# Ledger of designs, part 36: peptides against a protein of PDB entry 7VSI

Target 1, 32 residues: chain A of PDB entry 7VSI
Amino acid sequence: EDISEDPSWARVVNLNALLMMAVAVFLWGFYA

## One batch from the design tools (peptide; made by RFdiffusion4, then SolubleMPNN)

Design b2_p20_7_s1 (from b2_p20_7, 16 letters changed)
Fold by OpenDDE base, seed 2:
Structure b2_p20_7_s1 (fold): chain B 32 residues (1-32), chain A 20 residues (1-20)
Amino acid sequence: as target 1 above (32 residues)
Amino acid sequence: SALAALLLALLLLLLAALLA
């Protein structure tokens, strides 16, 4: 089975990962 | 600190925008 990432989906996942980290840091800042 | 957290969040958003 080829487990290599499709470049478009890799970008979508990476962007969402960074967005989620930013949201988490904002929530941390808000409740700190 | 809250300020450091906000700056890090902004850096992550900037990085996401640049890598889009």
Scores: peptide ipSAE 0.132, ipTM 0.681, DockQ to the pose 0.164
Fold by OpenDDE base, seed 5:
Structure b2_p20_7_s1 (fold): chain B 32 residues (1-32), chain A 20 residues (1-20)
Amino acid sequence: as target 1 above (32 residues)
Amino acid sequence: SALAALLLALLLLLLAALLA
Protein backbone atom coordinates (compact mmCIF):
# COMPACT_ATOMS: atom_id res chain seq x y z
CA GLU B 1 0.00 0.00 0.00
CA ASP B 2 1.37 3.43 -0.94
CA ILE B 3 1.70 5.68 2.14
CA SER B 4 3.14 8.68 0.26
CA GLU B 5 1.77 12.06 1.33
CA ASP B 6 -0.35 14.33 -0.84
CA PRO B 7 1.97 17.36 -1.38
CA SER B 8 -0.64 19.97 -0.40
CA TRP B 9 -1.51 18.21 2.87
CA ALA B 10 2.18 17.59 3.56
CA ARG B 11 2.73 21.37 3.45
CA VAL B 12 -0.24 21.96 5.79
CA VAL B 13 1.14 19.43 8.28
CA ASN B 14 4.69 20.84 8.08
CA LEU B 15 3.40 24.40 8.56
CA ASN B 16 1.42 23.36 11.63
CA ALA B 17 4.44 21.47 13.01
CA LEU B 18 6.62 24.61 12.78
CA LEU B 19 3.85 26.77 14.28
CA MET B 20 3.50 24.36 17.22
CA MET B 21 7.29 24.39 17.75
CA ALA B 22 7.26 28.21 17.75
CA VAL B 23 4.43 28.23 20.33
CA ALA B 24 6.34 25.72 22.49
CA VAL B 25 9.54 27.81 22.36
CA PHE B 26 7.54 30.94 23.22
CA LEU B 27 5.98 29.21 26.24
CA TRP B 28 9.41 28.00 27.35
CA GLY B 29 10.85 31.51 27.05
CA PHE B 30 7.89 33.12 28.80
CA TYR B 31 7.37 30.74 31.73
CA ALA B 32 10.77 29.11 32.35
CA SER A 1 17.46 33.28 27.89
CA ALA A 2 13.96 34.66 27.24
CA LEU A 3 15.36 36.79 24.40
CA ALA A 4 17.03 33.77 22.76
CA ALA A 5 13.78 31.77 23.04
CA LEU A 6 11.78 34.65 21.52
CA LEU A 7 14.24 34.99 18.61
CA LEU A 8 14.11 31.22 18.00
CA ALA A 9 10.28 31.30 18.02
CA LEU A 10 10.32 34.18 15.50
CA LEU A 11 12.79 32.24 13.32
CA LEU A 12 10.46 29.21 13.32
CA LEU A 13 7.49 31.44 12.38
CA LEU A 14 9.52 32.97 9.55
CA LEU A 15 10.53 29.53 8.27
CA ALA A 16 6.89 28.38 8.44
CA ALA A 17 5.77 31.43 6.43
CA LEU A 18 8.51 31.02 3.80
CA LEU A 19 8.01 27.26 3.34
CA ALA A 20 4.17 27.25 3.29
Scores: peptide ipSAE 0.133, ipTM 0.684, DockQ to the pose 0.161
Fold by OpenDDE base, seed 3:
Structure b2_p20_7_s1 (fold): chain B 32 residues (1-32), chain A 20 residues (1-20)
Amino acid sequence: as target 1 above (32 residues)
Amino acid sequence: SALAALLLALLLLLLAALLA
């Protein structure tokens, strides 16, 4: 079975991962 | 600090925008 990522969906996932990291860094610095 | 966290969050948002 081919488990290779579709390039368009890989970019969508990577963008959302970076957005989530930005939110996490904000919450960590503000509340901890 | 809170300021450092805001700056790092903004940096990650800029990186996300550049890689989109």
Scores: peptide ipSAE 0.131, ipTM 0.686, DockQ to the pose 0.140
Fold by OpenDDE base, seed 4:
Structure b2_p20_7_s1 (fold): chain B 32 residues (1-32), chain A 20 residues (1-20)
Amino acid sequence: as target 1 above (32 residues)
Amino acid sequence: SALAALLLALLLLLLAALLA
């Protein structure tokens, strides 16, 4: 089975990953 | 530090916006 990422959805996933990391770092900076 | 964490969060947001 081909498990290769569709380039458009790969971009969406990468964007969301970076947004989640930014939120996590913000929460760490704010509460710790 | 909290300041470094906030700067890193802002940089990640900027990077995400530029790469979108």
Scores: peptide ipSAE 0.131, ipTM 0.686, DockQ to the pose 0.149

Design b2_p20_7_s2 (from b2_p20_7, 17 letters changed)
Fold by OpenDDE base, seed 4:
Structure b2_p20_7_s2 (fold): chain B 32 residues (1-32), chain A 20 residues (1-20)
Amino acid sequence: as target 1 above (32 residues)
Amino acid sequence: DALLQILLALLLMALAAAAA
């Protein structure tokens, strides 16, 4: 329970993680 | 390259699925 994720915040974190990954792949694709 | 384009497309699709 103490380390369990709230489902709404889990979605926000997952969305931000995917956005960061998309940006990272973009930067790799065009600048590396 | 084509592989990078596919990986980018997959990430965009995953992002779209997460936003749904």
Scores: peptide ipSAE 0.125, ipTM 0.653, DockQ to the pose 0.204
Fold by OpenDDE base, seed 2:
Structure b2_p20_7_s2 (fold): chain B 32 residues (1-32), chain A 20 residues (1-20)
Amino acid sequence: as target 1 above (32 residues)
Amino acid sequence: DALLQILLALLLMALAAAAA
């Protein structure tokens, strides 16, 4: 089975991961 | 604080790089 990522979906996942990290840091900055 | 600002700046740069 080929477990290589489709380049378009890899970008979508990576962008969402970075967005979630940014949101987490903003929440930390707001509540800390 | 300065650490939070640095982490925020790094995340903004990473977002900008990923959007390019």
Scores: peptide ipSAE 0.120, ipTM 0.647, DockQ to the pose 0.221
Fold by OpenDDE base, seed 3:
Order: sequence, then structure tokens, then C-alpha cells
Structure b2_p20_7_s2 (fold): chain B 32 residues (1-32), chain A 20 residues (1-20)
Amino acid sequence: as target 1 above (32 residues)
Amino acid sequence: DALLQILLALLLMALAAAAA
């Protein structure tokens, strides 16, 4: 079974992960 | 400030990922 990621969808997931981390840091900076 | 440095690092990582 091939569990390798499609390169285009891997890029979309990685970008969304980084955007979520940026939002989390803004929330931490504002409320903590 | 440390918070600003972390934010800039995340923005640079996002830019690098968009260019890859």
C-alpha cells in the first residue's frame, strides 16, 4: 500500500499548518 | 521582543513553504 502524499496536497496541508501556528501565536501574544 | 521574533520566524517559514 502506497501511503506517500500527493505533492500538491502536501503543500496545501503544510501551508494551512503554518497559518494555524501563526494564528495561535497571535492569540498567545494577545491573551497570555 | 521575543514575541515579534517568533511571529517574523513563522511568516518567513510560511513564505519559504509557499515558494517550495
Scores: peptide ipSAE 0.118, ipTM 0.656, DockQ to the pose 0.300
Fold by OpenDDE base, seed 1:
Structure b2_p20_7_s2 (fold): chain B 32 residues (1-32), chain A 20 residues (1-20)
Amino acid sequence: as target 1 above (32 residues)
Amino acid sequence: DALLQILLALLLMALAAAAA
């Protein structure tokens, strides 16, 4: 099976990854 | 504040990714 990313869904995943990193930094900064 | 700078950098990266 080809595991190549669909460009539209790749963008959605990348944006969500950046949002999750921002949330992780928030949790680290305020609760760790 | 270093935390705010990091959060701002992540937001700017998110905006750059959205504009690409």
Scores: peptide ipSAE 0.123, ipTM 0.656, DockQ to the pose 0.255

Design b2_p20_7_s4 (from b2_p20_7, 17 letters changed)
Fold by OpenDDE base, seed 5:
Structure b2_p20_7_s4 (fold): chain B 32 residues (1-32), chain A 20 residues (1-20)
Amino acid sequence: as target 1 above (32 residues)
Amino acid sequence: DVLREILLALLLMGLAALLA
């Protein structure tokens, strides 16, 4: 089975992953 | 604080790579 990512959607997913990590870091920075 | 700055740098580098 071919489970390789579509490159356009891979970029979208990776951007969202980075955004979520950034939000987590900024919340940590605000409360810690 | 050092860890926070490292994580920020990694995030920015990742963003730059994705937008390239």
Scores: peptide ipSAE 0.140, ipTM 0.663, DockQ to the pose 0.312
Fold by OpenDDE base, seed 2:
Structure b2_p20_7_s4 (fold): chain B 32 residues (1-32), chain A 20 residues (1-20)
Amino acid sequence: as target 1 above (32 residues)
Amino acid sequence: DVLREILLALLLMGLAALLA
């Protein structure tokens, strides 16, 4: 069984990860 | 401040790469 990521869903996951990190950085920048 | 600017730049670069 191949557990390698589907490229399209890998992009979706990576995009969401970057969005979460961007929000975290903005919160840190504004409130910390 | 410099660290925040670097992190922002990296995020934008990563976003650009994913949208390409």
Scores: peptide ipSAE 0.143, ipTM 0.666, DockQ to the pose 0.239
Fold by OpenDDE base, seed 4:
Structure b2_p20_7_s4 (fold): chain B 32 residues (1-32), chain A 20 residues (1-20)
Amino acid sequence: as target 1 above (32 residues)
Amino acid sequence: DVLREILLALLLMGLAALLA
């Protein structure tokens, strides 16, 4: 079975990944 | 401080790539 990413959902996942990274950076910026 | 700026730049570049 092909487990390659669906292009549309790949973008959604990537956006959420960036959101999580942004939150992490903001927390790091404030507390570290 | 330099690392913090680099990570911010990478986030912005990633955002730009997704919006393109």
Scores: peptide ipSAE 0.141, ipTM 0.664, DockQ to the pose 0.307
Fold by OpenDDE base, seed 3:
Structure b2_p20_7_s4 (fold): chain B 32 residues (1-32), chain A 20 residues (1-20)
Amino acid sequence: as target 1 above (32 residues)
Amino acid sequence: DVLREILLALLLMGLAALLA
């Protein structure tokens, strides 16, 4: 089976990854 | 705090790359 990424879903996953990283950085910067 | 600014810049660059 082909396990290569679909480019449309890859963009969605990458965007969500960046959003989660931004939330983590903001929480660290404000509360630590 | 310089690290915080660098991380923010990297996040913005990543966002820009995704929207291009």
Scores: peptide ipSAE 0.140, ipTM 0.663, DockQ to the pose 0.235

Design b2_p20_8_s4 (from b2_p20_8, 11 letters changed)
Fold by OpenDDE base, seed 2:
Structure b2_p20_8_s4 (fold): chain B 32 residues (1-32), chain A 20 residues (1-20)
Amino acid sequence: as target 1 above (32 residues)
Amino acid sequence: SSLLLLAQLMYAVGLALLAA
């Protein structure tokens, strides 16, 4: 079965990944 | 310093968010 990403959901996943990275950077800034 | 690296990463993330 094909596992190619749907472009719309790929954008949603990428945006959420970036938001999680932002949160991780804030946690690093506060606790490290 | 760690703060400089933090600022650089926050800047990069901000730019990435604006480009998304």
Scores: peptide ipSAE 0.098, ipTM 0.640, DockQ to the pose 0.089
Fold by OpenDDE base, seed 3:
Structure b2_p20_8_s4 (fold): chain B 32 residues (1-32), chain A 20 residues (1-20)
Amino acid sequence: as target 1 above (32 residues)
Amino acid sequence: SSLLLLAQLMYAVGLALLAA
């Protein structure tokens, strides 16, 4: 319970993480 | 090739975005 995630903010964090991974793949594709 | 790898990674990321 002490560090349990709030479900709504867990969703926001997960969506943001996936978006950042998409950006990273595009940067890899353009510069590598 | 590197281009094929890029396409595969983009496909996987796209699927992950759709599933979220």
Scores: peptide ipSAE 0.094, ipTM 0.635, DockQ to the pose 0.090
Fold by OpenDDE base, seed 4:
Structure b2_p20_8_s4 (fold): chain B 32 residues (1-32), chain A 20 residues (1-20)
Amino acid sequence: as target 1 above (32 residues)
Amino acid sequence: SSLLLLAQLMYAVGLALLAA
């Protein structure tokens, strides 16, 4: 059973991860 | 300072977004 990522879904997940990091930075900027 | 860290992190995230 292989758990390797599908390349197209890997891109979607990576872009969402970057967006989440951007949101976290803005929240830190607002409250810190 | 926390402001410098924020600026550096925002810069890094911005570059990462442009590279995607």
Scores: peptide ipSAE 0.093, ipTM 0.635, DockQ to the pose 0.090
Fold by OpenDDE base, seed 5:
Structure b2_p20_8_s4 (fold): chain B 32 residues (1-32), chain A 20 residues (1-20)
Amino acid sequence: as target 1 above (32 residues)
Amino acid sequence: SSLLLLAQLMYAVGLALLAA
């Protein structure tokens, strides 16, 4: 059982997660 | 304003692209 991440894809996933959080905060700021 | 939020989003995207 190996759950190790490829470092390059881990970086891509982490950056996309940060982008989604930024979008969510801006939508909250605009509509809430 | 929507323009300020758009500018902030574009800034965040730019920073993410530089960090990639």
Scores: peptide ipSAE 0.086, ipTM 0.649, DockQ to the pose 0.077

## One batch from the design tools (peptide; made by RFdiffusion4, then SolubleMPNN)

Design b2_p21_1_s2 (from b2_p21_1, 16 letters changed)
Fold by OpenDDE base, seed 3:
Structure b2_p21_1_s2 (fold): chain B 32 residues (1-32), chain A 21 residues (1-21)
Amino acid sequence: as target 1 above (32 residues)
Amino acid sequence: MEAAIAAALAAIFAMMVEVLA
């Protein structure tokens, strides 16, 4: 089985990762 | 807001622009 990522789905995953990082920093800034 | 939080958010948004380019 080839485990290579589809380039379109790789971009979607990377964007979601960056959004999660932004939300995490916001929550840290608000509650800590 | 603390300057470190603002800088961290700015860096994340810069990375988003890079991914969308």
Scores: peptide ipSAE 0.082, ipTM 0.603, DockQ to the pose 0.742
Fold by OpenDDE base, seed 2:
Structure b2_p21_1_s2 (fold): chain B 32 residues (1-32), chain A 21 residues (1-21)
Amino acid sequence: as target 1 above (32 residues)
Amino acid sequence: MEAAIAAALAAIFAMMVEVLA
């Protein structure tokens, strides 16, 4: 079974991952 | 703390450029 990512959806997932990282850094900065 | 946040933001920015390229 091919588990290769569609390049368009891979980009969407990666952008969402970066947004989640930015939110995590914001929360860290707010509560640390 | 501030320097670590700045470094994290810089790293996120660098990764953003890689994703958008």
Scores: peptide ipSAE 0.084, ipTM 0.601, DockQ to the pose 0.915
Fold by OpenDDE base, seed 5:
Structure b2_p21_1_s2 (fold): chain B 32 residues (1-32), chain A 21 residues (1-21)
Amino acid sequence: as target 1 above (32 residues)
Amino acid sequence: MEAAIAAALAAIFAMMVEVLA
Protein backbone atom coordinates (compact mmCIF):
# COMPACT_ATOMS: atom_id res chain seq x y z
CA GLU B 1 0.00 0.00 0.00
CA ASP B 2 1.34 3.44 -0.92
CA ILE B 3 1.09 5.69 2.16
CA SER B 4 3.03 8.60 0.61
CA GLU B 5 1.40 12.01 1.08
CA ASP B 6 0.87 14.63 -1.61
CA PRO B 7 3.29 17.47 -0.63
CA SER B 8 0.60 20.19 -0.85
CA TRP B 9 -1.87 18.33 1.40
CA ALA B 10 0.94 17.37 3.80
CA ARG B 11 1.59 21.12 4.27
CA VAL B 12 -2.12 21.80 4.89
CA VAL B 13 -2.23 19.07 7.57
CA ASN B 14 0.99 20.30 9.21
CA LEU B 15 -0.27 23.91 9.28
CA ASN B 16 -3.58 22.80 10.83
CA ALA B 17 -1.67 20.78 13.46
CA LEU B 18 0.43 23.86 14.27
CA LEU B 19 -2.68 26.09 14.55
CA MET B 20 -4.38 23.56 16.84
CA MET B 21 -1.29 23.47 19.08
CA ALA B 22 -1.31 27.29 19.21
CA VAL B 23 -5.01 27.32 20.23
CA ALA B 24 -4.35 24.65 22.89
CA VAL B 25 -1.47 26.67 24.37
CA PHE B 26 -3.61 29.83 24.46
CA LEU B 27 -6.47 27.99 26.19
CA TRP B 28 -4.01 26.50 28.69
CA GLY B 29 -2.47 29.93 29.33
CA PHE B 30 -5.91 31.51 29.79
CA TYR B 31 -7.45 28.93 32.16
CA ALA B 32 -4.39 27.60 34.07
CA MET A 1 2.91 40.18 31.50
CA GLU A 2 0.45 37.43 30.49
CA ALA A 3 -0.57 39.34 27.32
CA ALA A 4 3.12 39.80 26.45
CA ILE A 5 3.75 36.04 26.83
CA ALA A 6 0.72 35.29 24.63
CA ALA A 7 1.98 37.77 22.01
CA ALA A 8 5.46 36.19 22.09
CA LEU A 9 4.00 32.68 21.62
CA ALA A 10 1.79 33.94 18.77
CA ALA A 11 4.86 35.47 17.10
CA ILE A 12 6.79 32.17 17.42
CA PHE A 13 3.91 30.25 15.83
CA ALA A 14 3.61 32.87 13.07
CA MET A 15 7.30 32.36 12.23
CA MET A 16 6.79 28.58 12.16
CA VAL A 17 3.80 29.03 9.81
CA GLU A 18 5.98 31.20 7.55
CA VAL A 19 8.58 28.40 7.34
CA LEU A 20 6.05 25.61 6.73
CA ALA A 21 3.81 27.49 4.23
Scores: peptide ipSAE 0.070, ipTM 0.578, DockQ to the pose 0.371
Fold by OpenDDE base, seed 4:
Structure b2_p21_1_s2 (fold): chain B 32 residues (1-32), chain A 21 residues (1-21)
Amino acid sequence: as target 1 above (32 residues)
Amino acid sequence: MEAAIAAALAAIFAMMVEVLA
């Protein structure tokens, strides 16, 4: 079975990962 | 702490540029 990522969806997932990291940094900056 | 947050934001920005380029 080929488990390779579609390049277009890989970009979408990576952007969502960056948004999650930005939210995490915001929460850290606000509560720490 | 403040410098660590700034470094984290800079790293996120760098990764964002990499993904969007």
Scores: peptide ipSAE 0.080, ipTM 0.600, DockQ to the pose 0.869

Design b2_p21_1_s4 (from b2_p21_1, 18 letters changed)
Fold by OpenDDE base, seed 5:
Structure b2_p21_1_s4 (fold): chain B 32 residues (1-32), chain A 21 residues (1-21)
Amino acid sequence: as target 1 above (32 residues)
Amino acid sequence: LEALIQALLAALFAMMQAVLA
């Protein structure tokens, strides 16, 4: 079985990764 | 600090465009 990412789910994962990065930046801005 | 925040927002915007394109 190949381990390459499914393109549609790869996009979903990447969008969630960007959301988490934005949240992390705002938390950093709040506490720092 | 404002320049840093602007750079971060620009980077996030660029990454968003890369994902959605």
Scores: peptide ipSAE 0.082, ipTM 0.603, DockQ to the pose 0.742
Fold by OpenDDE base, seed 3:
Structure b2_p21_1_s4 (fold): chain B 32 residues (1-32), chain A 21 residues (1-21)
Amino acid sequence: as target 1 above (32 residues)
Amino acid sequence: LEALIQALLAALFAMMQAVLA
């Protein structure tokens, strides 16, 4: 069985990654 | 600093469009 991403779950993971990047940028802006 | 933050937000918006499109 192949380990390729399901398109719907790929979108969910990508959205969560994007949110974490936004949080990291805001923390950088506040503390650095 | 303001311009830098604006550029970062614009980049995040572009990535959001890529994910949702």
Scores: peptide ipSAE 0.087, ipTM 0.612, DockQ to the pose 0.726
Fold by OpenDDE base, seed 4:
Structure b2_p21_1_s4 (fold): chain B 32 residues (1-32), chain A 21 residues (1-21)
Amino acid sequence: as target 1 above (32 residues)
Amino acid sequence: LEALIQALLAALFAMMQAVLA
């Protein structure tokens, strides 16, 4: 089975991962 | 602390550029 990422969807996933990291940083900043 | 926050924001910016490139 091919588990390689589709380049277009890889970008979408990476953008969402980046957004989640940004939210996590804001939450960290709120409680720190 | 302020310098640390700036470094983290710079890192986020760099990651954004990497994803969008």
Scores: peptide ipSAE 0.084, ipTM 0.603, DockQ to the pose 0.728
Fold by OpenDDE base, seed 2:
Structure b2_p21_1_s4 (fold): chain B 32 residues (1-32), chain A 21 residues (1-21)
Amino acid sequence: as target 1 above (32 residues)
Amino acid sequence: LEALIQALLAALFAMMQAVLA
């Protein structure tokens, strides 16, 4: 089984990672 | 601080464009 990343799922994962970073920045901005 | 937050938001939007491109 190859471990190469599926392009479609790569985009989904990257988008979710970006959303998590955005949430973290907003929380930081709110409390800092 | 405001300039830093502005830069971070700009970077976030740029990354968003890269992901959705």
Scores: peptide ipSAE 0.085, ipTM 0.607, DockQ to the pose 0.764

Design b2_p21_8_s1 (from b2_p21_8, 18 letters changed)
Fold by OpenDDE base, seed 1:
Structure b2_p21_8_s1 (fold): chain B 32 residues (1-32), chain A 21 residues (1-21)
Amino acid sequence: as target 1 above (32 residues)
Amino acid sequence: MEEAIRALMLALFAMMLAVLN
């Protein structure tokens, strides 16, 4: 089976990762 | 801490631009 990353889903995952990191930075800035 | 947060936010912005391109 081809396990190569689908380029459209790669972008969706990357965008969600960036959103999660942005939220993590705000939480860190507020609570740390 | 504040300077580190600012630097990290700028780094995240740079990564955002890299992903969008």
Scores: peptide ipSAE 0.130, ipTM 0.668, DockQ to the pose 0.907
Fold by OpenDDE base, seed 5:
Structure b2_p21_8_s1 (fold): chain B 32 residues (1-32), chain A 21 residues (1-21)
Amino acid sequence: as target 1 above (32 residues)
Amino acid sequence: MEEAIRALMLALFAMMLAVLN
């Protein structure tokens, strides 16, 4: 069995990761 | 702690830019 990611779910995970990083930057900027 | 959190958030921003390229 292969452990490769499903391409559709990989996209969802990547978008959520980008959103989380953007929120982290806004929090850093707000509390700086 | 505060400076370490800021550094982490800056690193996350850098990683975001790397993913977008």
Scores: peptide ipSAE 0.130, ipTM 0.701, DockQ to the pose 0.201
Fold by OpenDDE base, seed 2:
Structure b2_p21_8_s1 (fold): chain B 32 residues (1-32), chain A 21 residues (1-21)
Amino acid sequence: as target 1 above (32 residues)
Amino acid sequence: MEEAIRALMLALFAMMLAVLN
């Protein structure tokens, strides 16, 4: 089975990862 | 702390632009 990342889905996953990091930083900045 | 948060947010923004291109 080819387990290579589809370029479009790789971008979606990367954008979600960046969004989650931004949310984590906002939470840290707000509550710390 | 505020400066570190600003720098981190700027870095995240730069990474976002890199992912979009």
Scores: peptide ipSAE 0.130, ipTM 0.665, DockQ to the pose 0.842
Fold by OpenDDE base, seed 4:
Structure b2_p21_8_s1 (fold): chain B 32 residues (1-32), chain A 21 residues (1-21)
Amino acid sequence: as target 1 above (32 residues)
Amino acid sequence: MEEAIRALMLALFAMMLAVLN
């Protein structure tokens, strides 16, 4: 089975990862 | 306040990277 990434879905995953990082930094900055 | 400002700057930077990617 080929487990290579579809480039369109890779972009969606990377975008969501960066958004989650931004949310995590926000929560750390204001609530920790 | 200083730590909150640093965290805000880092969050905005991460959001910028998200938009550009």
Scores: peptide ipSAE 0.131, ipTM 0.693, DockQ to the pose 0.240

Design b2_p21_8_s3 (from b2_p21_8, 18 letters changed)
Fold by OpenDDE base, seed 4:
Structure b2_p21_8_s3 (fold): chain B 32 residues (1-32), chain A 21 residues (1-21)
Amino acid sequence: as target 1 above (32 residues)
Amino acid sequence: LDELIRAQLLALFAMILAVLN
């Protein structure tokens, strides 16, 4: 494949994305 | 307006999650 994603880094990115979204939801909920 | 902005941000986060999966 010309463009492929390393499975190990994919998990790191996905976990960080989920953590960032969780923090964003908590901030949204706190200031709502 | 504030509720609309919060709803749009929530939709953006949901779309990002959808793209990642």
Scores: peptide ipSAE 0.099, ipTM 0.613, DockQ to the pose 0.139
Fold by OpenDDE base, seed 5:
Structure b2_p21_8_s3 (fold): chain B 32 residues (1-32), chain A 21 residues (1-21)
Amino acid sequence: as target 1 above (32 residues)
Amino acid sequence: LDELIRAQLLALFAMILAVLN
């Protein structure tokens, strides 16, 4: 399919997404 | 107000993640 994601870059994006979510939760928790 | 700001930041981060996927 023309819109299929490259598996190697999919992992990089997913890891960065998890890191961003972790940072967001820590910032929320720290200042709450 | 502080809780509202924190909730808005989380919503922004969630939208960024949604665009990236």
Scores: peptide ipSAE 0.102, ipTM 0.642, DockQ to the pose 0.105
Fold by OpenDDE base, seed 1:
Structure b2_p21_8_s3 (fold): chain B 32 residues (1-32), chain A 21 residues (1-21)
Amino acid sequence: as target 1 above (32 residues)
Amino acid sequence: LDELIRAQLLALFAMILAVLN
């Protein structure tokens, strides 16, 4: 199916999303 | 108040992550 996620890349994207959210929380916590 | 709001939003974010996992 053309819209199905590759399980390996889905994991990479999810991990990067979590990392970005963590960084955003730290930036907001200490600089805003 | 600003710090309280900040703390509450952090707690909400943590709870959302906890529910999603």
Scores: peptide ipSAE 0.079, ipTM 0.586, DockQ to the pose 0.231
Fold by OpenDDE base, seed 2:
Structure b2_p21_8_s3 (fold): chain B 32 residues (1-32), chain A 21 residues (1-21)
Amino acid sequence: as target 1 above (32 residues)
Amino acid sequence: LDELIRAQLLALFAMILAVLN
């Protein structure tokens, strides 16, 4: 399929997204 | 109220991360 995700890269992206969201929430929680 | 909401959301996300790890 033309727009199918590679499962290994999907996991890397998902983990990075979770880390970025966690950092953003902590920054928002303490500084906004 | 805004500080309470921020604190509760922070706690929720922290709990989710704790369950996932």
Scores: peptide ipSAE 0.088, ipTM 0.616, DockQ to the pose 0.197

Design b2_p21_8_s4 (from b2_p21_8, 18 letters changed)
Fold by OpenDDE base, seed 4:
Structure b2_p21_8_s4 (fold): chain B 32 residues (1-32), chain A 21 residues (1-21)
Amino acid sequence: as target 1 above (32 residues)
Amino acid sequence: LDSLIQALLQALFAMMLAVLN
């Protein structure tokens, strides 16, 4: 079985990673 | 602390560019 990234889903995952990083920065800004 | 915040924001920006390109 091939475990290589599908290009379309790779983009979705990467964008969600960016959103999570932004949320983490907001949480840090308000609570740390 | 201010320079640390700046460095972290620069790292975030670099990661953003890495994802978009």
Scores: peptide ipSAE 0.069, ipTM 0.579, DockQ to the pose 0.528
Fold by OpenDDE base, seed 2:
Structure b2_p21_8_s4 (fold): chain B 32 residues (1-32), chain A 21 residues (1-21)
Amino acid sequence: as target 1 above (32 residues)
Amino acid sequence: LDSLIQALLQALFAMMLAVLN
């Protein structure tokens, strides 16, 4: 099976990863 | 703390640009 990333879905996943990182940083800033 | 927050936001912005390209 080819496990290479589809470029369109790779971008969607990367954007969600960035969103999660931003949320994590804001939670850190809020509670810490 | 202010410089740390600035660095984190700058890193997030840089990653955003990297993802968009």
Scores: peptide ipSAE 0.081, ipTM 0.590, DockQ to the pose 0.690
Fold by OpenDDE base, seed 1:
Structure b2_p21_8_s4 (fold): chain B 32 residues (1-32), chain A 21 residues (1-21)
Amino acid sequence: as target 1 above (32 residues)
Amino acid sequence: LDSLIQALLQALFAMMLAVLN
């Protein structure tokens, strides 16, 4: 079976990852 | 801390551009 990333879903995952990292940075900046 | 936050935000921006391109 081919487990290669579908480019459309890869972008969706990457964008969600970036949003999560942004939230993490803001939380880190506020509480650290 | 301020410089580290700035560096992380800059890195995040760079990653954003990398994803969009």
Scores: peptide ipSAE 0.091, ipTM 0.605, DockQ to the pose 0.912
Fold by OpenDDE base, seed 5:
Structure b2_p21_8_s4 (fold): chain B 32 residues (1-32), chain A 21 residues (1-21)
Amino acid sequence: as target 1 above (32 residues)
Amino acid sequence: LDSLIQALLQALFAMMLAVLN
């Protein structure tokens, strides 16, 4: 089976990663 | 801290553009 990253799901994962990083930065900014 | 937060937000924006392209 080809387990290479599907482009459509790759975008979903990357966008979710960016959202999590944004939340982390705002939490850090709030408590710092 | 303000400049550091600004730099991180700018980096996130740059990564967003990279993901969307």
Scores: peptide ipSAE 0.092, ipTM 0.607, DockQ to the pose 0.877

## One batch from the design tools (peptide; made by RFdiffusion4, then SolubleMPNN)

Design b2_p22_3_s1 (from b2_p22_3, 10 letters changed)
Fold by OpenDDE base, seed 3:
Structure b2_p22_3_s1 (fold): chain B 32 residues (1-32), chain A 22 residues (1-22)
Amino acid sequence: as target 1 above (32 residues)
Amino acid sequence: VLKLAEVVYLLALFLLLVSLLS
């Protein structure tokens, strides 16, 4: 079975990961 | 402590960077 990423979904996942990291940094900056 | 305006500005810069990397 082929487990290679579909290029369009790879982009969606990567962008969401970056957005989640940005949110985490803002929360850290506010509460730490 | 970051002001709201500073947070919004940093978010805008981040979104710009993400758009350039996509």
Scores: peptide ipSAE 0.061, ipTM 0.580, DockQ to the pose 0.063
Fold by OpenDDE base, seed 1:
Structure b2_p22_3_s1 (fold): chain B 32 residues (1-32), chain A 22 residues (1-22)
Amino acid sequence: as target 1 above (32 residues)
Amino acid sequence: VLKLAEVVYLLALFLLLVSLLS
């Protein structure tokens, strides 16, 4: 079977990835 | 070091960008 993503879950994962990157930048700004 | 107002502004821009890309 193919491993292509379901488009609804792909959107959820992509949004969470962006949010996690924002959190990482803020943590870097605070602690580095 | 970022000022609070700068952080809030950047956060607002980020949230706007995320909403436009969703």
Scores: peptide ipSAE 0.060, ipTM 0.568, DockQ to the pose 0.060
Fold by OpenDDE base, seed 5:
Structure b2_p22_3_s1 (fold): chain B 32 residues (1-32), chain A 22 residues (1-22)
Amino acid sequence: as target 1 above (32 residues)
Amino acid sequence: VLKLAEVVYLLALFLLLVSLLS
């Protein structure tokens, strides 16, 4: 089977990555 | 230090940006 990303799941993963980066920035802003 | 209202506003803007990029 192919290891190429399913475009729909690729989008879900990318959006979650962006959300996690936002959380990280807020944590940095709060504690740093 | 960011106030809660500022944090919520920035979060809203970020979510808007994410929605535009989706």
Scores: peptide ipSAE 0.062, ipTM 0.580, DockQ to the pose 0.062
Fold by OpenDDE base, seed 2:
Structure b2_p22_3_s1 (fold): chain B 32 residues (1-32), chain A 22 residues (1-22)
Amino acid sequence: as target 1 above (32 residues)
Amino acid sequence: VLKLAEVVYLLALFLLLVSLLS
């Protein structure tokens, strides 16, 4: 079974991961 | 304390950087 990522969706996931990390840093900065 | 304009500016730079690294 091929579990290789589709290149376009891999990029979408990676970008969302970076955005979520940025949101986490903002929340950390707000509450800490 | 960061001003709203500073936060928006930093966010814009971050989004620009992410787009360039994609």
Scores: peptide ipSAE 0.057, ipTM 0.560, DockQ to the pose 0.058

